# Designs tried in a protein design run: peptides against a protein of PDB entry 3NZW. Part 234

Target 1, 212 residues: chain A of PDB entry 3NZW
Amino acid sequence: TTTLAFRFQGGIIVAVDSRATAGNWVASQTVKKVIEINPFLLGTMAGGAADCQFWETWLGSQCRLHELREKERISVAAASKILSNLVYQYKGAGLSMGTMICGYTRKEGPTIYYVDSDGTRLKGDIFCVGSGQTFAYGVLDSNYKWDLSVEDALYLGKRSILAAAHRDAYSGGSVNLYHVTEDGWIYHGNHDVGELFWKVKEEEGSFNNVIG
Target 2, 222 residues: chain B of PDB entry 3NZW
Amino acid sequence: QFNPYGDNGGTILGIAGEDFAVLAGDTRNITDYSINSRYEPKVFDCGDNIVMSANGFAADGDALVKRFKNSVKWYHFDHNDKKLSINSAARNIQHLLYGKRFFPYYVHTIIAGLDEDGKGAVYSFDPVGSYEREQCRAGGAAASLIMPFLDNQVNFKNQYEPGTNGKVKKPLKYLSVEEVIKLVRDSFTSATERHIQVGDGLEILIVTKDGVRKEFYELKRD

## One batch from the design tools (peptide; made by RFdiffusion4, then SolubleMPNN)

Design b2_p26_6_s2 (from b2_p26_6, 21 letters changed)
Fold by OpenDDE base, seed 1:
Structure b2_p26_6_s2 (fold): chain B 212 residues (1-212), chain C 222 residues (1-222), chain A 26 residues (1-26)
Amino acid sequence: as target 1 above (212 residues)
Amino acid sequence: as target 2 above (222 residues)
Amino acid sequence: KELEEQLEQTAKADKEFEARMKGWRL
C-alpha cells in the first residue's frame, strides 16, 4: 500500500493506490483505501484491510453520533483522537492500521492527523503511509511547495503514488485522488496505473529505466 | 504446530451480470488427499434473493452461513419483513466475520445477488471481514488458477482492440447468462484437471429478478 | 529426500495458511 496526504495553499490532497495482497497473491487491484467519513472528512487505509475498513467505518458512525449530539461536525483532532484511543485499547491484540484522518473544519482549517495501531497520533502537513511510503516521499518531497496550484498539487499526489506503485510490489492497481477544501472533499477519479505510467513517461520523459 | 482448522478444499466462483448474478461451487469435500464426499453442496440460497458460499474449512463455513441465515430471519422480524439488500447483507457478514477477528472463520466468503437497482452484484470477503463488490471472484483451492482467467474473460484484462497498437483497451461489457455459465463450466472443468481438491460436481446458483435457479453439472470424479 | 519434500510442502502450506488468516493487506 501507498497512501499520502499533504496540506498546501489550496487545501489537502489525498492520494492512494488500490492494491491488496495476501502474501505473494494479489488479492485485489481495485480496493478503496479511502473512507469517506463525511463530506468534510476522509480516512485512509494501510495495514490490515479488515481492521482499517471495520474501525474506520465505526469511526464514521462515531463522528455522525457526535454531529447529532453536539449539532456540530466533529473536529479532525477529535475524530483522530477517537480512533487513536480505540486502537490503543487494542494495543497488543494485533491490529494493523496506518491511517490518516484528513478534513476541514471552520475551527481548524485543513488538518491531517496520522494514526497507527501502535498508538501514535501525529499532526502534520505531509504524510506518506504504507510499504511504498519511501518511494512516494522521494517524489513528493522533491516537488512539494506550499504555493502549488490545485492542478499541480493533484498531479503531484497522483505522480507520487505512481512512483510508489512502480517500485513497491505491494502497491499498484490505480490511483484514487481527492482534494479537500473548506467546501468538502472532491473526488478526482480513479487512474489506472498501467495507463497512467505510459502517459506520464511520455509527457515527462521520466521512467527511463523502462524501455517501451 | 497444532492448528484448530481443517481445510476441506473445493472452489467457488461468483460473476455478476447486468441483471443477474451467478455463484458456483464444486461439490467435492476433501481432507488432505481423501475425498470425504463427492456431493456436499457449499453454495446456499439464504433468502431475499441472496446466495452465499464460505469456502475453506467446512465447519466454519457452515457455521457462518447458518449465522447469516439467522440474521436474515431476525432482520425480517425486526423490520416488518423488509427485504435485506445485498449491500446490507455484505455489511452484516463483515460484522459476523470481524466478530471473530481473533479466532477467525477460515473461509473465503462470496455472496451474490442483485443490488437495489436490479444490477448483478458479487461481494467477496477475507477471513476477517474486509469486503469488496466486484464483477467476479474466485475463491478456494483453485482460485489461483481461475481468477487470472476471470480477469481476462470477464474484465477483459490485457485485451486490446485490434489495430490500435495496444493503446485502446477492449471495452468492458456485460456478459449474458449463457456466456457466464459457459465461463463457469470451463473454469471448473479446467480447474478439475489441474487440482486434486476440485471435482465431482458443479452446482451453479443463478440469481435473477425472478428468483434463484440451480443448475448441476457433473465434473470428473478422479 | 521424500521427507524433505514433505517438510517443504508442509512449510508452504503453513505459510499460505498464515497469509490467509491475516486477511487482505493494504
Scores: peptide ipSAE 0.487, ipTM 0.840, DockQ to the pose 0.378; fails the geometry check
Fold by OpenDDE base, seed 2:
Structure b2_p26_6_s2 (fold): chain B 212 residues (1-212), chain C 222 residues (1-222), chain A 26 residues (1-26)
Amino acid sequence: as target 1 above (212 residues)
Amino acid sequence: as target 2 above (222 residues)
Amino acid sequence: KELEEQLEQTAKADKEFEARMKGWRL
């Protein structure tokens, strides 16, 4: 898996691959590794598919309950804290989760929290999570600027996942791309890695380790 | 070392069509190298136009299916005989599986039916309860032999339009029920030739708006 | 040699079992 999220002047970009594995077996090429918690809040998935899917869905329910009780949307800080507290209760039980909670509230602005099954909770501007994270960081860190245009930011997110999909055997399938703004998240499509690779190679003159 | 799990072999596969879905399984049940039964059905009509199979350790599979059938019953009691949708069924099965997260059911679960728009639906589960809706999925002993075939023949992977220099992919299209049945039969016939845990019989459950139909075909018995 | 082959097959089976029990990985 490779997931990433970063803040920039235009909000948040979230990009993820779609491969699931079972050992050396490619279990799926079409897994949705982003949960749409509400129109303003996203969760990303890395680690155990069932652990992430189950508990992030549960998180969605908790966030909805908050809205019903408090008559306002839950903060990104609070949502991430709920998940962090939950996984901490299971510490040592063997959960495997590497998640990013990404969203926008008027109070916080665009916000990203990293939460993992070890109980770590971190607020930050840039995170890559998964077996391909180092490959994604290589591209992302080299090209990241706060002042990126929305177009350039979307491309950078997509391109970083593509780099990881190319080098990490456990990442691939497609890139799912999101842009989070004050008005909510916008889905920017599913991009098949096979097609995307050749397109990018041609346009950039990159990936010259592959002849063809 | 003590192992609480067995392996009863077998193979299952699901394919979703436009207005139908198919879930098929062989009828062989084995332990190690011994055939326990040549006809032990493992694909079940669970009501509400939902068919289910949980392939792997048969004791776990049977337990899971029974629990789901019971869930369907209680759903009707609690919701004035409302039909359980396939997506709600999938969520319910996730909870059944994940409820045993630390002692999982040793099965690969597939359900098939129609979604709320009347389109074919197949959902696949891992042993701990992650699930995904797909157009096709193979599970069990010969899944590794069948799944690549389904990728090619259902999702048209690695197929391109002639004369386009590999630049235009073969367009996705739904298969007819006849085409799907042919693919299922070819899949199991081929798997039977190459895997000792697959054979004897093939039972296919076809879900349409008119209900569940069953078809049976003989497989090699050696 | 036969023992080594048997041990290798057992190890492979164990790995497959572990992979299945962990479910899908992202």
Scores: peptide ipSAE 0.499, ipTM 0.850, DockQ to the pose 0.354; fails the geometry check
Fold by OpenDDE base, seed 3:
Structure b2_p26_6_s2 (fold): chain B 212 residues (1-212), chain C 222 residues (1-222), chain A 26 residues (1-26)
Amino acid sequence: as target 1 above (212 residues)
Amino acid sequence: as target 2 above (222 residues)
Amino acid sequence: KELEEQLEQTAKADKEFEARMKGWRL
């Protein structure tokens, strides 16, 4: 898996691959590794598919309950804390989760929290999570600027996942791309890695280690 | 070391069409290299136009299916005989599987039916309850043999239009029920030839708006 | 040779079992 999220002047970019594995077996190339918790809040998935899917769905329910009780959308801080507290209760039980909670509230603005099954909860501007994270960081860190245009930021997110998909055997399938703004998240499509690779190679003159 | 799990072999296969879905399974049940039964059905009509199979350790599979059937019953009691939708069934099965997260059911689960728009639907589950809606899925002993075939024949992977130098992919299209049945039969006959845990009989459950139909075909009995 | 083959088969089976029981990994 490779997931990433970063803040920039235009909000948040979230990009993820779609491969799931069971050992050496490619279980799926079409897994949705982003949960749409509400129109303003996303969760990303890395680690155990069932652990992430189950508990992030549960988180969605808790977020909805908050809205019903408080008549206000839950903050990104509070949502991430709920998940963090939950996984901490299971510490040592064997949950495997590397998640990013990304969203917008009027109070916080665009916000990213990293939450993992070790109980770590971090607020930050840039995170790459998964087996391909270092490959994604290589591209992302080299090209990241706060002042990126939305178009450039979207491309950078997509391109970083592509790099990871190319080098990490456990990443691939497609890139799912999101842009989070003050108006909520916007889905920017599913991009098949096989097609995307050749397009990027041709347009950039990159990936010269591969002969077409 | 004590191992609470067995492996009863077999293979299952789900394919979704436009307005139908199929879930098929062989009827062989084995332990190690011994055939326990040549006809032990593992694909079940669970009501509400939902068919289900949980392939792997048969004891776990049977337990899971029984629990789900019971869940359907209680759903009707609690919701004034409302039909359980396939997506809600999938969520329910996730909870059944994940409820045993620390002592999992050793099964690959597939359900098939129609979604709320009348479109064919196949959902597949890992042993601990992650699930995905897909157009096709093979599970069980010969899944590694069949799944690549389904990628090629259902999803048209690595197929291109002739004369395009590989630049134009074969377009996706739904398969007819006849085409799907043919693919299922070819899949299982081929798997039977190459895998000792697959054979004897093939039972196919076809879900349409008119209900569940069953078909049976003989497989090699060696 | 037969023992080696049996051990190899057992190791493969154990690995497959472990992979299945972990479920899908992202």
Scores: peptide ipSAE 0.495, ipTM 0.846, DockQ to the pose 0.387; fails the geometry check
Fold by OpenDDE base, seed 5:
Structure b2_p26_6_s2 (fold): chain B 212 residues (1-212), chain C 222 residues (1-222), chain A 26 residues (1-26)
Amino acid sequence: as target 1 above (212 residues)
Amino acid sequence: as target 2 above (222 residues)
Amino acid sequence: KELEEQLEQTAKADKEFEARMKGWRL
């Protein structure tokens, strides 16, 4: 898996691959590694598919309950804390989760929290999570600027996942791309890695290690 | 070391069509190299136009299917005989599986039916309850033999339009019931030839708006 | 040789079992 999220002047970019594996077996190329918790809040998935899917769905329910009880959308801080507290209670039980909770509230603005099954909870501007994270960081860190245009930021997110999909055997399939703004998240499509690779190679003159 | 799990072999396969879905399974049940039964059905009509199979350790599979059937029953009791939708069924099964997260059911679960728009739906589950809606999925002993075939023949992977120099992919389209049945039969006959844990019989459940139909075909018995 | 083959098959089966029981990994 490779997931990433970063803050920039235009909000948050979230990009993820779609491969799931079982050992050497590619279990799926079409897994949704982003859960749309509400129109303003996203969760990303890395690690155990069931652990992430189950508990982030549960988190969604908790967020909805908060909204109903408090008549206000839950903060990204609070949502991430709920998840963090939950996984911490299961510490040692063998959960495997690397997640980013990304969203926008009027109080916080665009916000990203990293939460993992070790109990780590971090707020930050840039995170890459998964087996391909280092490959994604290589591209992302090299090109990241706060002042990126929305178009450039979207491309950078997509391009970073593509780099990871190319080098990490456990990442691939497609890139799912999101832009989170004050008006909520916007889905920017599913981009097949095979097609995207050749397109990017041609347009950039990159990936010259591959002859096509 | 003590292993609480067995492996009863077999293979299952789901394919979603436009307005139908198919879930098929062989009827062989084995332990190691011994055939326990040549006809032990593992694909079940669970009501509400949902068919289910949990392939792997038969004891776990049977337990899971039984629990799901009970869930359907209780759903009707609690919700004035409301039909359980396929997506809700999938969520329910996730909870059944994940409820045993630390002592999982050793099964690959597939359900098939129609979604709320009347379109064919196939959901597959890992042993601990992650699930995904797909157009096709093979599970069980010969899944590694069949799944690549399905990728090619259902999802048209690695197929291109002739004369396009590989630039135009073969367009996705739904298959007819007849085409799907043919693919299922070819899949299982081929798997039977190459895998000792697959054979004897093939039972296919076809879900349409009119209900569940069953078909049976003989497989090699060697 | 037969024992080695059996051990290899067992090891393979164990790996496959473990992979399945872990579920899908992202």
Scores: peptide ipSAE 0.484, ipTM 0.838, DockQ to the pose 0.376; fails the geometry check

Design b2_p26_6_s3 (from b2_p26_6, 20 letters changed)
Fold by OpenDDE base, seed 1:
Parts: C-alpha cells; structure tokens; sequence
Structure b2_p26_6_s3 (fold): chain B 212 residues (1-212), chain C 222 residues (1-222), chain A 26 residues (1-26)
C-alpha cells in the first residue's frame, strides 16, 4: 500500500493506490483505500484490510452520531482521537492500521492526522503511509511547495503514488485521488497505473529505466 | 504442531452479469489426499435471492452460512419481512467474520445476488471480514489457477483492440448467462485437470429477478 | 533430499495458511 496526504494553499490532496495482497498473491487491484466518512472528512487505509475497513466504517458511524447529538460536524481532531482511543483499547491484540484522517472544519481549517495501531497520533502537513511510503516521499518532498496550484498539487499526489506503485511490489492497481476544500472533498477519479505510467513517461521523459 | 483448522479443498467461483449473478462450486470434499465426499454441496440459497459459499475449512464454512441464514431470518422478524439487500447482507457477513477477528473462520466467502437496481452483484470476503464488490472472484484451492483466467475473460485484462498497437483496451461489456455458464464450466473442468482438490461435480446457482436456479454438471472423478 | 522437499512444501503451505488467516493486506 501507498497512501499520502498533504496540505497546501488550496486545501488537502489525498492519493492512494488500490492493491491488496495476501502474501505474494495479489488479492485485488481495485480496493478502495479511502473511506468517505462525511462530505468533509476522509480516512485512508493501510495495514490489515479488515481492520481498516471495519473500524473506519465504525468511525464513520461515531462521527455521524456526534453530528446528530451535537448538531455540528465532528472536528478532525476529535474524529482522529476517537480512532486513536479505539486502537489503544486493542493495543497488543494485533490490529494493523496506518490511517490518515483528513478533513476540513471551519474551526480547524484543512487538517490531517496520522493514526496507527501502535497508538501514534500526529497532526501534520505531509504524510505518506504504507509499504511504498518512502518512494512516495521521494517524489513528494522533492516537489512539494505550499503555494502549489490545485492542478499541480493533484498531479503531484498522483505522481507520487505512481512512483511508489512502480517500485513497491505491494502497491499498484490504480490511483484514487481526492481534493479536500472548505466545501468538502472532491473525487478526482481512478487512474489506472498501467495507463498512467506510460502517459507520464511520455510527457515527462521519466522512468528511463523502463524501455518503452 | 496443533492446527485447529482443517482444509477441505474445493473451489468456488462468482461472476456478476448485467441482470444476473452466478455462484458456482465443486462438490468434492477432501482431507489431505483422501476424498471424503464426491457430492457435498457448498453453495447455498440463503433466501432473499442471495446465494452464499464459504470455502476452506468446511466446519467453519457451514457454521458461517448457518449464522447468516439465521441472520436473514431475524432480519425478517425485526423488519416486517423486509427483503435483505445484497449490500446489507455483505455488511452483515463482515460483522459475522470480524466478530471472530482473533480466531477467524478459515474460509473465503463469496455471495452473489442482485443489487437494488437489479444488477448482478458478487461480494467476496477475506477470513476476517474485509469485503469488496467485484464482477468476478474465484476462491479456494484452485483460485490461483482460475482467477487470472477470469481477469482475462470477464474483465478483459491484457486484451486490446486490434490495430491500436496495444494502446486501446478492449471495452468492458457484460456477458450473457450462457457465456458465463460456459466460462464457469471451462474453468472448473480445467481446474479439475490440474488440481487434486477439485472435481466430482459442479453445482451452479444462477440468481435472476425470477429467483435462484440450480444447475449440476459432472466433473472428472479421479 | 526428499525430506528437504517435503519440508519446503510444508513451509510454503504454512506461509499460505498464515497469509490467508491474516486476511488481505493494504
């Protein structure tokens, strides 16, 4: 898996691959690794598919209950804390989760929290999470600027996942891309890695290790 | 080394069509190299136009299917005989599986039916309850032999339009029920030739708006 | 040796078994 999220002047970019594995077996190339918790809040998935899918769905329910009870959307901080508290309860039980909770509230603005099953909860501007994270960081860090245009930011997110998919055997399939703004998240499509690779190679003159 | 799980072999296969879905399984039940039964059905009609199979350790599979059937029954009691949708069934099965997260059912679960729009639907589950809606899925002993074939023949992976120099993919299209049944039969006959845990019989459950139809075909018995 | 072959098969089977029980990984 490779997931990433970063803050920039235009909000948040979230990009993820779609491969699932069972050992050396590619279980799926089409897994949705982003949960749409609400129109303003996203969760990303890395680690155990069932753990992430089950508990982030549960988180969504908790967030909805909060909204109904408090008559306001849950903060990104509170949502991430709920998940963090949950994994603490299971500490040592063997949960495997590497998540990013990304969203926008009027109070917080664009916000990203990293939460994992080890109990780590971090607020930050840039995170890459998964087996391919180092490959994604290589591209992302090299090109990241706060002042990126929305278009450039979307491309950078997509391009970083592509780099990881190319080098990490456990990442691949497609890139799912999101842009989070004050008006909520916008889905920017599913981009097949095979097609995207050749397009990027041609346009950038990159990936010269592969003979086209 | 103590192993609480057995492996009863077998293979299952689900394919979703436009307005139908198919779930098929062989009828061989095996332990190690010994055939326990040549006809032990593992694909079940669970009501509400939902068919289910949980392949792997048969004891776990049977237990899971029974629990799901009971869940369907209770759903009707609690919701004034409302039909359980396939997506709700999938969520329910996730909870059944994840409820045993730390002592999982040793099964690959597939369900098939129609979604609320009348479109064919196949959902597959890992042992701990992650699930995905897919157009096709193979599970069990010969899944590694069949799944790549399904990728090619159902999802048209690695197929390109002639004359495009591999730049234009073959467009996705739904297969007819006849085409699907043919693919299923070919898959199982081929798998039977190459895998000792697959054979004897093939049972296919076809779900349409008119209900569940069952077909049976003999496989090689060696 | 035949024993080594059998051990290798067993190890592979164990890996597959463990991988299945762990479920899908992202």
Amino acid sequence: as target 1 above (212 residues)
Amino acid sequence: as target 2 above (222 residues)
Amino acid sequence: SELEKQLEITKEADKAYKAMLEGWRL
Scores: peptide ipSAE 0.477, ipTM 0.828, DockQ to the pose 0.378; fails the geometry check
Fold by OpenDDE base, seed 5:
Structure b2_p26_6_s3 (fold): chain B 212 residues (1-212), chain C 222 residues (1-222), chain A 26 residues (1-26)
Amino acid sequence: as target 1 above (212 residues)
Amino acid sequence: as target 2 above (222 residues)
Amino acid sequence: SELEKQLEITKEADKAYKAMLEGWRL
């Protein structure tokens, strides 16, 4: 898996691959590693598919209950804290989760929290999470700046996942891309890695280790 | 180390069509190299036009299917005989599987039916309850032999339009029930030839708006 | 031998199935 999220002047970019594996077996190439909790809040998935899918879905329910009870949207801080508290209760039980809770509230603005099954909860501007995270960081860190245009930021997110998909055997399939703004998240499509690779190679003159 | 799990082999396969879905499984039950039964069905009609199979350790599979059938029954009691939708069934099965997260059912679970729009639906589960809706899925012993074939023949992976120098992919389209049945039969026939844990018989459950139909075909009995 | 190769393929298939007990990994 490779997931990433970063803040920039235009909000938040979230990009993820779609591969699931069982050992050396590619179990799926089409897994949704982003849960759309509400129109303003996303969760990303890395680690155990069941752990992430189950508990982030549960988190979605908790967020909805908050809205019903409090008559306002839950904060990104509170949503991430709910998940963090939950996984902490299971500490040592063997959950495997690396998640980013990304969203917008009027109070917080664009916000990213990293939460993992070890009980770590971090607020930050840039995270890459998964087996391919270092490959994604290599591209992302080399090109990141706060003042990216929305177009450039979307491309950078997509391109970073592509790099990871190319080098990490456990990442691949497609890139799912999101842009989060004050008006909520916008889905920017599913991009097959096979097609995307050749397109990027041609346009950038990159990936010269591969002869096309 | 103590291993509480057995492995009863077998293979299952689900394919979703436009207005139908198919879930198929061989009828061989085996332990190690010994055939326990040549006819032990593992694909079940669970009601509400939902068919289910949980392939791997048969004891776990049977337990899971029974629990799901009970869930369907209770759903009717609690919701004035409302039909359980396939997506709700998938969520329910996730909870059943994840409820044993720390001592999982040793099974690969597939369900098939129709979604609320009447379109064919196949959901697959890992042993701990992650699930995905897909057009096709193979599970069990010969899944590694069949799944690549399905990628090619159902999802048309690595197929291109002739004369395009590989630049135009073969377009996706739904398969007819006849085409799907053919693919299923070919898949299991081929798997039986190459995997000792697959064989004896093939039972296919076809789900349409008219209900569940069963078909049976002989496989190699070696 | 060709037979041995085929047997190894079958064994690998079994390993792949058993690996699923850990669940799908993202």
Scores: peptide ipSAE 0.466, ipTM 0.820, DockQ to the pose 0.722; fails the geometry check
Fold by OpenDDE base, seed 4:
Structure b2_p26_6_s3 (fold): chain B 212 residues (1-212), chain C 222 residues (1-222), chain A 26 residues (1-26)
Amino acid sequence: as target 1 above (212 residues)
Amino acid sequence: as target 2 above (222 residues)
Amino acid sequence: SELEKQLEITKEADKAYKAMLEGWRL
């Protein structure tokens, strides 16, 4: 898996691959590694598929309950804290989760929290999470600027996942791309890695290690 | 070291059509290299036009299916005989599986039916409880032999339109029930030739708006 | 040797078994 999220002047970009594995077996190329919790809040998945899917879905229910009780959308801080508290209760039990809670509230603005099964909870501007994270960071860190245009930011997110998909055997399938703004998240499509690779290679003159 | 799990072999396969879904399984049950039964059905009609199979350790599979059937019954009791939707069934099965997170059911689970729009639906589960809706899925012993074939023949992977120099993919289209049945039969006959844990018989459950139909075909009995 | 081959098969089967119990990984 490779997931990433970063803040920039235009909000948040979230990009993820779609491969799941069972050992050396590619279990799926079409897994949805982003949970749409509400129109303003996303969760990303890395680690155990069942752990992430089960608990982030549970988180969605908790967030909805918050809205019903408080008559206000849950903050990104509070949502991430709920998840963090939960996984901390299971610390040592063997949960495997590397998650990012990304969203927008009027109070917080665009916000990203990293939450993992070790009980770590971090607020930050840039995170890459998964087996391909170092490959994604290589591209993302080299090209990241706060002042990126929305178009450039979307491309950078997509391109970083592509780099990871190219080098990490456990990442691939497609890139799912999101842009989070004050108006909520916008889905920017599913981009098949096979097609995207050749397109990017042609347009950039990159990936010269592969002869077309 | 004591192993609480057995492996009873077998293979299952689900394919979703436009207005139907198919879930198929061989009828061979084995332990190690011994055939326990040449006819032990592993695909079940669970009611509400939902068919289910949990392949791997048969004891776990049977337990899971029984729990799900019971869940369907209770759903009817609690909701005035409301039909359980396939998506709700999938969520329920996730909870059944994940409820044993630290001692999982040793099974690959597939369910098939129709979604609320009347379209064919196949959901697949890992042993821990993650699930995904897909057009096709193979599970069990010969899944590694069948799944690539399904990628090519159902999802048209690595197929291109003639005359486009490999630049245009073959468009996705739904398969007819006859085409799906043919693919299922070809998959299992091929798997039987190459895998000792697959054979004897093939039972196919076809779900349509009119209900569940069963078909049976002989496989090689070696 | 044939024994070594069988041992390798067993080891691989064990890996697959463990991987299955862990479920899908992202």
Scores: peptide ipSAE 0.490, ipTM 0.839, DockQ to the pose 0.398; fails the geometry check
Fold by OpenDDE base, seed 3:
Structure b2_p26_6_s3 (fold): chain B 212 residues (1-212), chain C 222 residues (1-222), chain A 26 residues (1-26)
Amino acid sequence: as target 1 above (212 residues)
Amino acid sequence: as target 2 above (222 residues)
Amino acid sequence: SELEKQLEITKEADKAYKAMLEGWRL
């Protein structure tokens, strides 16, 4: 898996691959590694598919309950804390989760929290999570600027996942791309890695290790 | 070392069409190299136009299917005989599987039916309850042999339009029920030739708006 | 030897078995 999220002047970019594996077996190329918790809040998935899917869905329910009780959307801080507290209760039980909770509230603005099954909870501007994270960081860190345009930021997110998909055997399939703003998240499509690779190679003159 | 799990072999296959879905399974049940039964059905009509199979350790599979059937019954009691939707069924099965997260059911689960729009739906599950809706899925012993074939024949992977020099992919389209049944039969016939844990018989449950239809075909018995 | 071949097959089967029980990984 390779997931990433970063803050920039235009909000948050979230990009993820779609491969799932079972050992050396490619179990799926079409897994949704982003949960749409609400129109303003996303969760990303890395690690055990069932652990992430089950508990992030549960988180969604808790977030909805908060909204019903408090008549206000839950904060990104509070949502991430709920998940963090949950996984902490299961510490040592064998949960495998590397998640990013990304969203917008009027109080917080664009916000990203990293939460993992070790009990780590971090607020930050840039995170790459998964087996391909180092490959994604290589591209992302080299090109990241706060002042990126929305278009450039979207491309950078997509391009970083592509780099990871190319080098990490456990990443691939497609890139799912999101832009989070004050108006909520916007889905920017599913981009097949096979098609995207050749397009990017041609347009950039990159990936010269592959002879087309 | 004590192993609480067995492996009863077999293979299952789900394919979703436009207005139908199929879930097929062989009827061979084995332990190690011994055939326990040549006719042990593993694909079940669970009511509400939902068919289910949990392939792997048969004891776990049977337990899971029974629990799900009970869940359907209770759902009717609690919701004034409301039909359980396929997506709600998938969520319920996730909870059944994940409820045993630390002692999993040793099964690959597939359900098939129609979604709320009347379109064919196939959901597949890992042993601990992750699930995905897909157009096709093979599970069990010969899944590694069949799944690539399904990728090619259902999802048209690696197929290109003639004369385009590989630049234009074959467009996705729904298959007819006849085409799907043919693919299922070819898949199991081929798998039977190459895998000892697959054979004897093939049961295909076909879900349409009119209900569940069952077809049976003989497979090689060696 | 035939024994060595069988041991290798067993190891591969064990890996597949463990991989299945772990579920899908992202």
Scores: peptide ipSAE 0.478, ipTM 0.831, DockQ to the pose 0.395; fails the geometry check

